# Peptides against a protein of PDB entry 5HOI: the designs that were tried, part 49

Target 1, 351 residues: chain A of PDB entry 5HOI
Amino acid sequence: FRYMPFSPAGTPFGFTDRRYLTMNEVGYVSTVKNSEQYSITVSFFDVGRFREYHFEDLFGYDLCFLNEKGTLFGQSKTGQIQYRPHDSIHSNWTKIIPLQAGERITSVAATPVRVIVGTSLGYFRSFNQFGVPFAVEKTSPIVALTAQNYRVFSVHYSQFHGLSYSLSELGTSSKRYYKRECPLPMSLPNINSDMKKDANLDYYNFNPMGIKSLFFSSYGDPCIFGSDNTLLLLSKWRSPEESKWLPILDSNMEIWKMSGGKETTDIHVWPLALAYDTLNCILVKGKHIWPEFPLPLPSEMEIRMPVFVKSKLLEENKAILNKKNEIGADTEAEEGEEDKEIQIPVSMAAE

## One batch from the design tools (peptide; aimed at target 1 K262 I267)

Design b1_p20_2_s4 (made by RFdiffusion4, then SolubleMPNN; from b1_p20_2, 11 letters changed)
Fold by OpenDDE base, seed 3:
Structure b1_p20_2_s4 (fold): chain B 351 residues (1-351), chain A 20 residues (1-20)
Amino acid sequence: as target 1 above (351 residues)
Amino acid sequence: SSKIEETRKKIAELAEEEFK
């Protein structure tokens, strides 16, 4: 196993010279290879609120986190981090994180008030928005981070215990845990089934945990979107005994419903954020499960717990079609079964 | 919402497109 740099909704280069370092509800950060250098562009969905900007990257930043106030960059091998406010009134700052031999920065997160750095050895480093350090904590190896205000959602990996998560609040003097290295019920990528497609192998090499994105909802609930394309939400996390992961969206099931029951293998949901009851996402058409260039406009998908079984919906629709055909017996059009758009009842498509 | 319906329409359109 190799620890790879993780950024929320980051994409691999694949066979191209460009990729997304990160994307969310605020915007998207892209990088383009230019010989030994990189050109980074920070783009926004709300073009009226923010101005796109670019800069030359001489360090090869492979970690990124975007928020409403600025962008945090990191270099996984060198330990260099840079924070760039979107407003030019505020100064950029750069810092080197001390790394041990073989240690990597695996994830970074930034809010308007905190900067967080996680490493492959499980060093959790916290800073204010100006890069002033608060604390260093030793945890299990960190593979992903996200943050909202003072809260941090961290994902950890152990070869012995698999995936775990922590939910913490970073005060000025202390870290409070709501959850500390609790089991994360997320499926890891299945190498044997999924790696039959070269595109899946490229993504696995980029992100071996299969975590497409990690964010807080608008209500401040931790969300994770894995390789199984299921959105998990941590409910009731304020009550440690009542806290549970809810599968609030099976995006493959939703694509199947919204396509009229077509078996599609080339439509993918790329998660950005959860606002209220709506997943903000990029719909991707193609061999690659990640968005390419140019970035499509974001789409909204309503969250739905996967209570429907596809086979039962198919059986019910066959039964409805058979009843219609019993009423309309005279047209022997042998239209092949494969192209029949399954009329999913509007109630079942809207549930 | 109107955007959810736009998403439904977009998925339907994308499902009719064969990947070349």
Scores: peptide ipSAE 0.393, ipTM 0.879, DockQ to the pose 0.705
OpenDDE base, seeds 1, 2, 4, 5: peptide ipSAE 0.390, 0.390, 0.393, 0.390; ipTM 0.879, 0.876, 0.879, 0.879

Design b1_p20_3 (made by RFdiffusion4)
Pose (drawn by RFdiffusion4):
Structure b1_p20_3 (pose): chain A 322 residues (1-190, 198-318, 341-351), chain P 20 residues (1-20)
Amino acid sequence: FRYMPFSPAGTPFGFTDRRYLTMNEVGYVSTVKNSEQYSITVSFFDVGRFREYHFEDLFGYDLCFLNEKGTLFGQSKTGQIQYRPHDSIHSNWTKIIPLQAGERITSVAATPVRVIVGTSLGYFRSFNQFGVPFAVEKTSPIVALTAQNYRVFSVHYSQFHGLSYSLSELGTSSKRYYKRECPLPMSLPNDANLDYYNFNPMGIKSLFFSSYGDPCIFGSDNTLLLLSKWRSPEESKWLPILDSNMEIWKMSGGKETTDIHVWPLALAYDTLNCILVKGKHIWPEFPLPLPSEMEIRMPVFVKSKLLEENKEIQIPVSMAAE
Amino acid sequence: SDEWVEENFEKLLEELKEEE
């Protein structure tokens, strides 16, 4: 099995010379093939706070993670990473991650206080926001990483357990695991979208902490999974809290559509900030549309019963209250 | 949407309900 470079909400090149590296509630990072180099553009949705800028990529970064304080880039092959703070007060720094034979950097993540690099051999290298290393750790092969403040949500893969996840906190003292390689019941992919599933074999469209600090993941099944009771290991449950396919179906008047798709950015309490993509492909294009907001709904709505009540989709009060 | 996506979602709900 070949591990692929993962970034949250990243898009493939397809038949173009440009794609999105990473995408969330802060903004979007795109890269354009420029003859022999690349042109990286860092954009923001709150235009008033940060200024959109661009720079020339002489290395071919294919890994990226965006937070409110800076942008982290990474190269899956050479192992070079660069953290570019949004403000000009703080300097950019660059490090090169040691990679063994065939070892690839599979995912990177950054917070205002931590930088995380994961490799295909299971190396977990962590730094502060300035590049000072804390500890090098060996874990299962990492396929996806996201972080918030001091906490890290890592998704692992092997040939035995399949997909597993670890939830840990990088405290000032030492590293503490909340959950260590527990089952991750995310649906795996089972065609026009072949380009995407080669770029992202797991189908993990994005994963992120919620605005209130709960781990979330958005697989190819277009269902938002939220980790509940992660503080108590014996009570941990993955809860499906939004069937985005059902919502587009309800808002489209019960019509099956093959051209409307959801691209996850982040979860804010009960609202999924996303990009509504119109077209044959399931990933967003250029230019990037304005973000949309989709309220979470428990998957308790049946299509057949909703069609009877309407004879936008009107929902029976008895069912809506439930 | 694709049928295989809807089937995967139904299977996920069924497995979670069995774990209850």

Design b1_p20_3_s1 (made by RFdiffusion4, then SolubleMPNN; from b1_p20_3, 8 letters changed; failed a check: too like the target's own chain)
Amino acid sequence: MDKSVEESRKKLLEELKAQE

Design b1_p20_3_s2 (made by RFdiffusion4, then SolubleMPNN; from b1_p20_3, 8 letters changed)
Fold by OpenDDE base, seed 2:
Structure b1_p20_3_s2 (fold): chain B 351 residues (1-351), chain A 20 residues (1-20)
Amino acid sequence: as target 1 above (351 residues)
Amino acid sequence: MDKSVEESRKKLLEELEKEE
């Protein structure tokens, strides 16, 4: 097994000179090989909010994470990382992550407030948005990272224990774990069955874990999309004993329904984000399971779980909080109420 | 700034190529 650099929804070069380093709901980062150099383009779906930009990459960045404020780049072998704000107000910064012999950066993540680097030896490095280090922690080998605000979802791989995950919050003073190296109930790609198609072998060599993407939902729930094309959502993660991975979308089944019950082998779902009750994704048509150039427009797929219940409950809880505030009840708004897990009434969880 | 980063990169690549 070889640890490969992972970026959310990143694509291989295949037989081309270009690939996507990453893509999500914000946009997509492409790299084009030009002799010994790479030209990187950071593109956005909201062209009114963001301006596309490009630069020459002399380092050969193979890791990328895009957020609403900037793009983090990494080079897996050299340990170089670069953060590029989308605005011209904040400066770019570069840092070299110290790597041991044979150690690779396997994943990077960035939020507007945190930068995270994970390695093949399980070094978890945290920084602020300016590249100031907070901590170095030794974990099981990290294979994937995503982050939202202060929260980090990490996937780990051990030859002895398989896949695990952690969910942590990177506060100013300390790291809190909601989940620490818990079993991840995701199947690894089956080399013998699934790799019969050359396109699958190329993708497997690029991404041995088969994790197409991982992200936080709009509600802050960890999501992962594996090689089985099932979207898993971590529910009840604030309650360690109640926390469960829910298969909220079988994208193969949705494609099957959309085709009128015909087996379609040429349509693939490429996940971007979970926005409310819809999976934002690219519908890929072709031989490859990943999007080529040009990038198709994003599509939406409805998830089966009524996340509408969570939105309604959030709106109802906000409305209750606003009503409590209007009633002049000096109930100390425990700063902890925003992070209370919304108890979905059993009646609404059954619809 | 760029030249010092490029020199540091070159040295680091030369070190990594010796470890492979």
Scores: peptide ipSAE 0.011, ipTM 0.394, DockQ to the pose 0.012
OpenDDE base, seeds 1, 3, 4, 5: peptide ipSAE 0.000, 0.000, 0.000, 0.000; ipTM 0.276, 0.315, 0.313, 0.292

Design b1_p20_3_s3 (made by RFdiffusion4, then SolubleMPNN; from b1_p20_3, 9 letters changed)
Fold by OpenDDE base, seed 2:
Structure b1_p20_3_s3 (fold): chain B 351 residues (1-351), chain A 20 residues (1-20)
Amino acid sequence: as target 1 above (351 residues)
Amino acid sequence: MDKSVEESREELLKKLEEEE
């Protein structure tokens, strides 16, 4: 197993010279390879609130986290991090994170008040927004980080224990744990079944954990979107005994419903954020499960518990079709090839 | 967190748990 740099909703280069370093509800960060250097662009969805900017990257930043106040960059091998405020009032700062031999920065996160660095050896480093260090903690190896305000959601990986997560609050004087290295009920990518498509191999080599993104909801709940395309939300996290992961959206089932019950292999959900009851996402069409260039417009997908089993819906649809065929057998009506578009009731298209 | 946001969150989570 190799620890790879993780950024929320980051994409691989594939066969291209460009990729997204990260994307979320605020915007998207792209990097283009230009011979020996990279050109980074920080783009925003709210073009009225933010101005797009670019810079030349001589370090080859492979880690990124975007928030409403700035962008954190990291280089996994060298340990260099850079914070770039979007506002010119605040100065950019750089820092080198001390790394041991073979240690990598695996994930970075930034809020308007905190900067977090996680490593392949499980060093959890916290800073303020100005790069002043608070603490260094040794945890299980960190594979992913996200943060909102003072809260940090961290995903850990152990060869012995699999995936775990922590939820912590980084106060001024102390770190509080709501959850500390608890089991994460997320399936790892199945190398043997899922990797039969070359497109999945490239993504797996880029992101071995299959974590497409992790974020906090608008309500401050930890969310994770894995390789199974299920959005998990951590409910009741304030009550350690009552806390559970809820599968609040099976995006493969929603795509299957949208296709009229046909297996579509060319539409993929790429998660950005959870705002209230809607998953903000990119609907990706094509061979790759990740968005290419140009970035499609974000879409919203309503969250729904996966109450319906596909097998039951298929059985019910077969039963409805069989009943229609039994009733239709008595009328000799002509073979008009009318493609019966299943009219999804018009009522959901109007608002 | 504003009480209004927490109440709205609890209502959303309750709806999701009632769909289960």
Scores: peptide ipSAE 0.030, ipTM 0.429, DockQ to the pose 0.032
OpenDDE base, seeds 1, 3, 4, 5: peptide ipSAE 0.021, 0.028, 0.000, 0.029; ipTM 0.414, 0.430, 0.276, 0.432

Design b1_p20_3_s4 (made by RFdiffusion4, then SolubleMPNN; from b1_p20_3, 11 letters changed)
Fold by OpenDDE base, seed 3:
Structure b1_p20_3_s4 (fold): chain B 351 residues (1-351), chain A 20 residues (1-20)
Amino acid sequence: as target 1 above (351 residues)
Amino acid sequence: MDESVKKAREELLAKLAAEE
């Protein structure tokens, strides 16, 4: 296992000179490799509210976090971080995070009020938006971070204990835990089953945890989207005993429904954010499970609990077809073997 | 969080929990 730099919805280079460092509901950050340099572009979905900007990156930033006020960049090996406000009123700042031998920055997060750095040795470093340090805490190895306002959702990995998560609030004087290194019920990528396509191996090498993204919902609930393409939401997190992970969307099932029950292997959901009851996402078409260039327009997918088993729906539809054929046996009409699209009942589309 | 937003969140989570 290798700790790789994680950024929310970041993409690999693949065979190209370009990738997305991160993307979310605010926008997308791209990097293009030009010999020994990189050109970074910060783009926004709301072009009326924000102006696209670019800069030259001499450091090779491999970590990124975008919010409504600025972009945080990090270099996993050198420990360099840079915060770039979108507003020209506020100055950019750069810092070097001290790293031990073999330590890597694995994830960074930024809100309008906090900057967070997580490492492969479990160092959790917190700063204000101006880079003034608050605290250093040692946790289990951090593999992913996201933050909203003062709240931080962290994912941890141990070779012995697998995936865990923490939910914390970074006040002015102290860190409060709502959850501390609790088991995360997310499946890791299965190298033997999922890696049948070369494109999946390239993605696994880029992101061994298979965490496509993690974010807070518009309601402030921690969300994670794994390699199984299931959106998990942490419900009731204020009540430690009542808190549970809800599988609020199986995106593979939704794609299957949208295709009329045809197995599609060329459409993939790439998560951006959860806004109310809709997953903001990119519908990726093609060989790769990640978006290429240019970025498609975002799509919305309504959240739905995976109550229905695909096999049961297929059996019910076969039973309906067989009953229709038993009633229709007296009319000799040679209506050809047209690919009978599975009529998904309208009731399953309206709830 | 506005009380209206809190209520809408509780209603959404109740819908999701009733689908389980």
Scores: peptide ipSAE 0.040, ipTM 0.402, DockQ to the pose 0.031
OpenDDE base, seeds 1, 2, 4, 5: peptide ipSAE 0.014, 0.030, 0.016, 0.005; ipTM 0.326, 0.375, 0.333, 0.299

Design b1_p20_4 (made by RFdiffusion4)
Pose (drawn by RFdiffusion4):
Order: structure tokens, then C-alpha cells, then sequence
Structure b1_p20_4 (pose): chain A 322 residues (1-190, 198-318, 341-351), chain P 20 residues (1-20)
């Protein structure tokens, strides 16, 4: 099995010279093939706070993670990472991650206080926001990483357990695990979208902490999974809280569409900030549309019963209240 | 009557899709 470089909400090149590196509620990072180099553009949705800028990539960064304080870049092959703070007060810093034979950096994540690099051999290298290393840890092969403040949500893969996740907190003292390699019941992919599933074999469209600090993941099944009761290991449950395919179906008047798709950015309480993609492909294009907001709905709606009541999709009050 | 209702719902579904 070949591990692929992962970034939240990243898009493939397809038949173009540009793609999105990473994408969330803060903004979007794109890269354009420029003869022999790349042109990286860092954009923001709150234009009033941060200024959109661009720079030339002489290394070919294919890994990226965006937070409100800075942008982290990474190269899956050479192992070079660069953290660029949004404000000009703080300097950029660059480090090179040691990589063994065939070892690839599979995912990176950054917070205002932590920088995380994961490799295909299971190396977990953590730094502060300035590049000072804390500890090097060996875990299962990492395929996806996201972090919030001091906490890290890591997705692992092997030939035995399949897809597992770890939830840990990088405190000032030492590292503490809330959950260590527990089952991750995300649906795996089972065509026009072949380009995407070569770029992202797991189908992990994006993963992120919620605005209130709960781990979330958005697989190829277009269902938002939220980790409930993660503080008590014996009570941990993955709850499906939004069937985005059902919502587009209800808003489209019950019509099956093959051109409307959802691209996850983040979860804010009960609202999924996303990009509504129109077209044959399931990933967004250029220019990037304005973010949309999709309220979460428990998957308790049946298509056949909804068609009877309408004879947008009107929902029976008795069913809506449930 | 059922055919008229189904034609109306189909038209409304087309308009809903166009509005998205």
C-alpha cells in the first residue's frame, strides 16, 4: 500500500496545473505549477483581518495546514517544512525532517503553540511555534493529522487493525493520551472521481476539531462523524450527525442530483461551514465559491416517507420534532 | 389529479435545483 500526502480539504491537480493544498474556516491555500517551480497563494475569508499574499515555492510543497496565526507547509519527499506566520512581526522558520528509506511525510498540523509532523513509518515529531523540538515519538503509520491548541487528533493505518485514531494532548509537561489507537468507523471508498481517490485513498475529505473541541472527520461517504464522550474511554462513541447527501436531496426538492457535492471546512457548534461544489467532480475548483453553512441533522429522515408528506421538501412536524 | 400533482412537484424540483 502506498501512503499519500494528506491535508485537510486538499484537492488534486486533475487535468490542471493548480490545486488546493489545504482549506478550512480561516481561508484556502492553493498552488499553481509554474514551469519548474510552484506559486503558492494563501487566501482568507475574513478579508478584514488578514491580507492575502503569495510567494514562490522552490521546493514543491504538497502538505499544508492553516490556523488563525500562521500557515504550515511541508514536502512529503524531501521532508522540508516551513511555518509562515500571518503577521510580519514573527519570522518564518524552516526545518528539514529526517526521513529514512521510503519514509514520507503524510500529514502536518499546526496550532499557535504546536507544530506536528507525521510520517509513513509512524514518527510523531512535535515542535513549538518557533521550531524548538519537544520529543520524537514512534507510533503506528500516520495518515491524517489535525490539532487544536494543545490537543492532537491523529488517524493511523496498518495492515492489521485498518484505520485507527489517537487523541492526545501535548501539555507543557509531557504527552497524555485520551484515546490510543481506538477503532475509527469511517466508511472507506468502495469512475469520474478516480483522480481524487488516488490522491486521497482513504477518502478522508477533511478532519478537524469542532469549534467546541470535539474531533470530527468527513469521509468519502459524505457523513460528518463526531467523537462523543472522548474524555471517558469506556463511553467513546462516533456519532453520525449530518448526512450531507440527504440535505442536498431535501433542499433540491427530492431530486437525485449528480452535480452538487459538499466540501467540509469546519464545524461551528451546529453548522458545517462547507463549499458547495457544482460540477462533475466532487472537489472544488477555481475560483473557489463562497462558503456555505449547512445545519447538522440527525440521520433519521427516510426518503420514502418524505415523498408522501409533500404530496423544498416539507418535513412533517411529528418527524421534525423527533 | 395524481398526474397533475406529480407534474407540479417535478416542476418545483427543477426550480429548486436551479435555485441552488
Amino acid sequence: FRYMPFSPAGTPFGFTDRRYLTMNEVGYVSTVKNSEQYSITVSFFDVGRFREYHFEDLFGYDLCFLNEKGTLFGQSKTGQIQYRPHDSIHSNWTKIIPLQAGERITSVAATPVRVIVGTSLGYFRSFNQFGVPFAVEKTSPIVALTAQNYRVFSVHYSQFHGLSYSLSELGTSSKRYYKRECPLPMSLPNDANLDYYNFNPMGIKSLFFSSYGDPCIFGSDNTLLLLSKWRSPEESKWLPILDSNMEIWKMSGGKETTDIHVWPLALAYDTLNCILVKGKHIWPEFPLPLPSEMEIRMPVFVKSKLLEENKEIQIPVSMAAE
Amino acid sequence: TEEEIEATLERRADEAVAAL

Design b1_p20_4_s1 (made by RFdiffusion4, then SolubleMPNN; from b1_p20_4, 10 letters changed)
Fold by OpenDDE base, seed 5:
Structure b1_p20_4_s1 (fold): chain B 351 residues (1-351), chain A 20 residues (1-20)
Amino acid sequence: as target 1 above (351 residues)
Amino acid sequence: DEEKIEKELKEKAEEAVKKL
């Protein structure tokens, strides 16, 4: 197993010279490889509030986190991090994170008030927005980070225990845990079933955890979107005994509904953020499960707790068809059975 | 080889940061 640099909704290069380092509700950060250099562009969805900017990257930043005030960059091997405010009021700052032999920065996060660095050895490093360090904590190996204000959602990996998560608040004097290395009930990528498609192998090599993104909702609830394309939300995290992961959206089911019950294997949801009751996402059409260039416009997908499983609906529809064929006389079996649009039950179309 | 390359990349990064 190799710890790979993770950024929220980051994409691989694939066979291209370009990729997204990160994307969320604020915007998207792209990098283009030009020989030995990289050109980074920070783009925004709200073009009235923010101005797109670019710069030459001599370091090969492979980690990124975008917020409303700036962009954090990191280089997983060298330990270099750079924070770039979107405005010119505050200066950029760069620093080196001390890394041990074989240690990698695995994830970075930034809020307007905090910078967080997580490593493959489980070093959790916290800074203010000016790069002033607060603390270094040793945790289980960190594979992903996100942050909102003073709160940090961290995902950890252990070879013995699989995925765990922490939810913490980074005050000025101390770190408080709401959750500390609790089991994360997220499905890992299934190497044996999914790797038959070369594109899935490329993505797995880029992101072995299959975490497409993680973010805080607009209400400040931790969210994670895994390889199963299910959005999980951590409910009641303030009450440790009542806290639970809710599968609030099966995006494969929603795409199936949107297609009129057709098996669409070429449409994929790429998560950006959870805004109230809608998943902000990119609808990706094509061979890759990730957005290519140019970036499609964001789409909104309404949150629906999965009440129905596609497989069960398919079985019920087959059972209804078989019963109709047992009760009904010799009406011509038109041989076109493979393309029969599965009628979505009116109850599911009205949800 | 990989550790040597990583060391050289860190040294270059540290030198580049000192020039910023």
Scores: peptide ipSAE 0.046, ipTM 0.682, DockQ to the pose 0.008
OpenDDE base, seeds 1, 2, 3, 4: peptide ipSAE 0.044, 0.037, 0.026, 0.037; ipTM 0.678, 0.663, 0.637, 0.657

Design b1_p20_4_s2 (made by RFdiffusion4, then SolubleMPNN; from b1_p20_4, 8 letters changed)
Fold by OpenDDE base, seed 1:
Structure b1_p20_4_s2 (fold): chain B 351 residues (1-351), chain A 20 residues (1-20)
Amino acid sequence: as target 1 above (351 residues)
Amino acid sequence: EEEEIEKKLEEEAKKAVEAL
């Protein structure tokens, strides 16, 4: 198993010279390979509030986290991190994270008040927004990080236990855990089924955990979007015994509903953020499950707990069709069974 | 090759931190 650098909603290069390092509700960070260097552009959705900027990257930053105040960059191998404020009021700062032999930075996160670095050996490093260190903690290997204000959502991987998560608050004096390395009930990518398409193999090699993104909701709840395209929300995390993951959106089911019950294999949801009751996302059209260039405009998708399993609806529709065919023996309707629009039950269309 | 590139990038990173 190889630990890969993770950034929220980051995309692979594929066969191109460009990729998104990260994207969220604030904007998107792109990098373009130019010979031995990279050109990074930080773009924003609110063009009235923020000004796009670019710079030359001589280090090959492969980690990124965007917030409303700045962008954190990291280089997974060298341990270099750079914070760039969006405004000119604060200076950029650069720091090298000391790495052991074979250690990689696997994820970085930044808020207006905290910078967090996670590594493949499970070093959790915390800083203020000015790069002043607070602490170093040893945890299970970190594969993903996100943060909001003082809160950190971390995903860990163990070869023996699979995925776990932590939810912590980085106060001024100490780290508080709300959750510490609890099992994460997220499906890992299925190598045997999903890797039949070369594009899925390229994405798996880039992101072997299949975590497309993770973020905090507008209410401050941890969210994760895996390879199964299900948005999971951690509910009741303040009550350790009552805390549960809620599957608040099956995006494959929503695409299927939006298509009128057609099997669409060319539309994909790329998650950005959860704002109240809507998933902010990019609707990706094409062969790749990730957005290409230029970036489509963000879309909103209403969150809905999957009450209906697509497989059961397919079985019920087949059973209804078979009963109709047993009653109507005489008509020569040779029309091919495979392309029949699955009628969405009126109850699912009215919700 | 990858290790030499990694080492060169680490040296450039050190110089960039010293220049700040």
Scores: peptide ipSAE 0.013, ipTM 0.433, DockQ to the pose 0.008
OpenDDE base, seeds 2, 3, 4, 5: peptide ipSAE 0.000, 0.000, 0.000, 0.005; ipTM 0.342, 0.285, 0.311, 0.334

Design b1_p20_4_s3 (made by RFdiffusion4, then SolubleMPNN; from b1_p20_4, 8 letters changed)
Fold by OpenDDE base, seed 2:
Structure b1_p20_4_s3 (fold): chain B 351 residues (1-351), chain A 20 residues (1-20)
Amino acid sequence: as target 1 above (351 residues)
Amino acid sequence: EEEEILKKLEKEAEEAVAKL
């Protein structure tokens, strides 16, 4: 098995001089190979809020994570990382992550408040947004990372145990685990069945875990999109005993429905983000399962699971909070994000 | 110049890790 650098929704070069390093709801980062150098472009979907920028990459960054405040780059072999704020107010910073012989950075993640580096030996390194280190933890080998605010979703691989996941909060003083190396019920790419198409072999060599992307939903739930094109959402993760992975979207089934029940082998879903009840994605048409250049416009794919219950329960909870505030109870409701898990009624989870 | 910057960054990273 070979650890490969993973970035959310990153694409291989294939037969081209260019690839996407990462893409999500904020935008997309592309790299173009120019002889011995690379030209990196950071592009945004909201062109009114953000300005596209580019720079020359002499290091060959193969890891990337994009957020609303900046872009984290990493070089898997050298251990170099660079954070680039999108604004000109904050300076770029660069660091070298010390790597052991044969160790690779396998994934990086960045939020407006945290930077995370994961390695093939299972070193989990945490930093603030200015690159000040907090901790180094030894875990099972990390193969993928994503983060939202202080929360980190990590995917681990063991030759003995397969895929596991962790969900952790990176506070200022301590790391809290909600989940620690729990089994991840995701199928790995089947080399014998899936490799019938050369394009699948090229993608497998780029991403042997088949994790197309992982992200947090708009509700802060961990999501993963594997090689089976099923979107898994971790429900009830605050309740260790009740926590479960929900197959909230079979994208192959949705493509099949959109085609009018015809077998379509030339349309592929490329996941970006989960916003409320919709998967933001790129509909890829062609031989490759990944988007090429130019990037198609994002599409929305409706999730039929009771995410409408979360929106309604959030609206109901907001309406209850607003009614409590109107009733003149001087409870300083600390605007603490009520990190209360929205309990979906069992009746609505079965529809 | 670039190699000296890299060596400086490596040393700063090692010193930062040794403080953890």
Scores: peptide ipSAE 0.021, ipTM 0.498, DockQ to the pose 0.007
OpenDDE base, seeds 1, 3, 4, 5: peptide ipSAE 0.020, 0.000, 0.000, 0.016; ipTM 0.492, 0.260, 0.263, 0.404

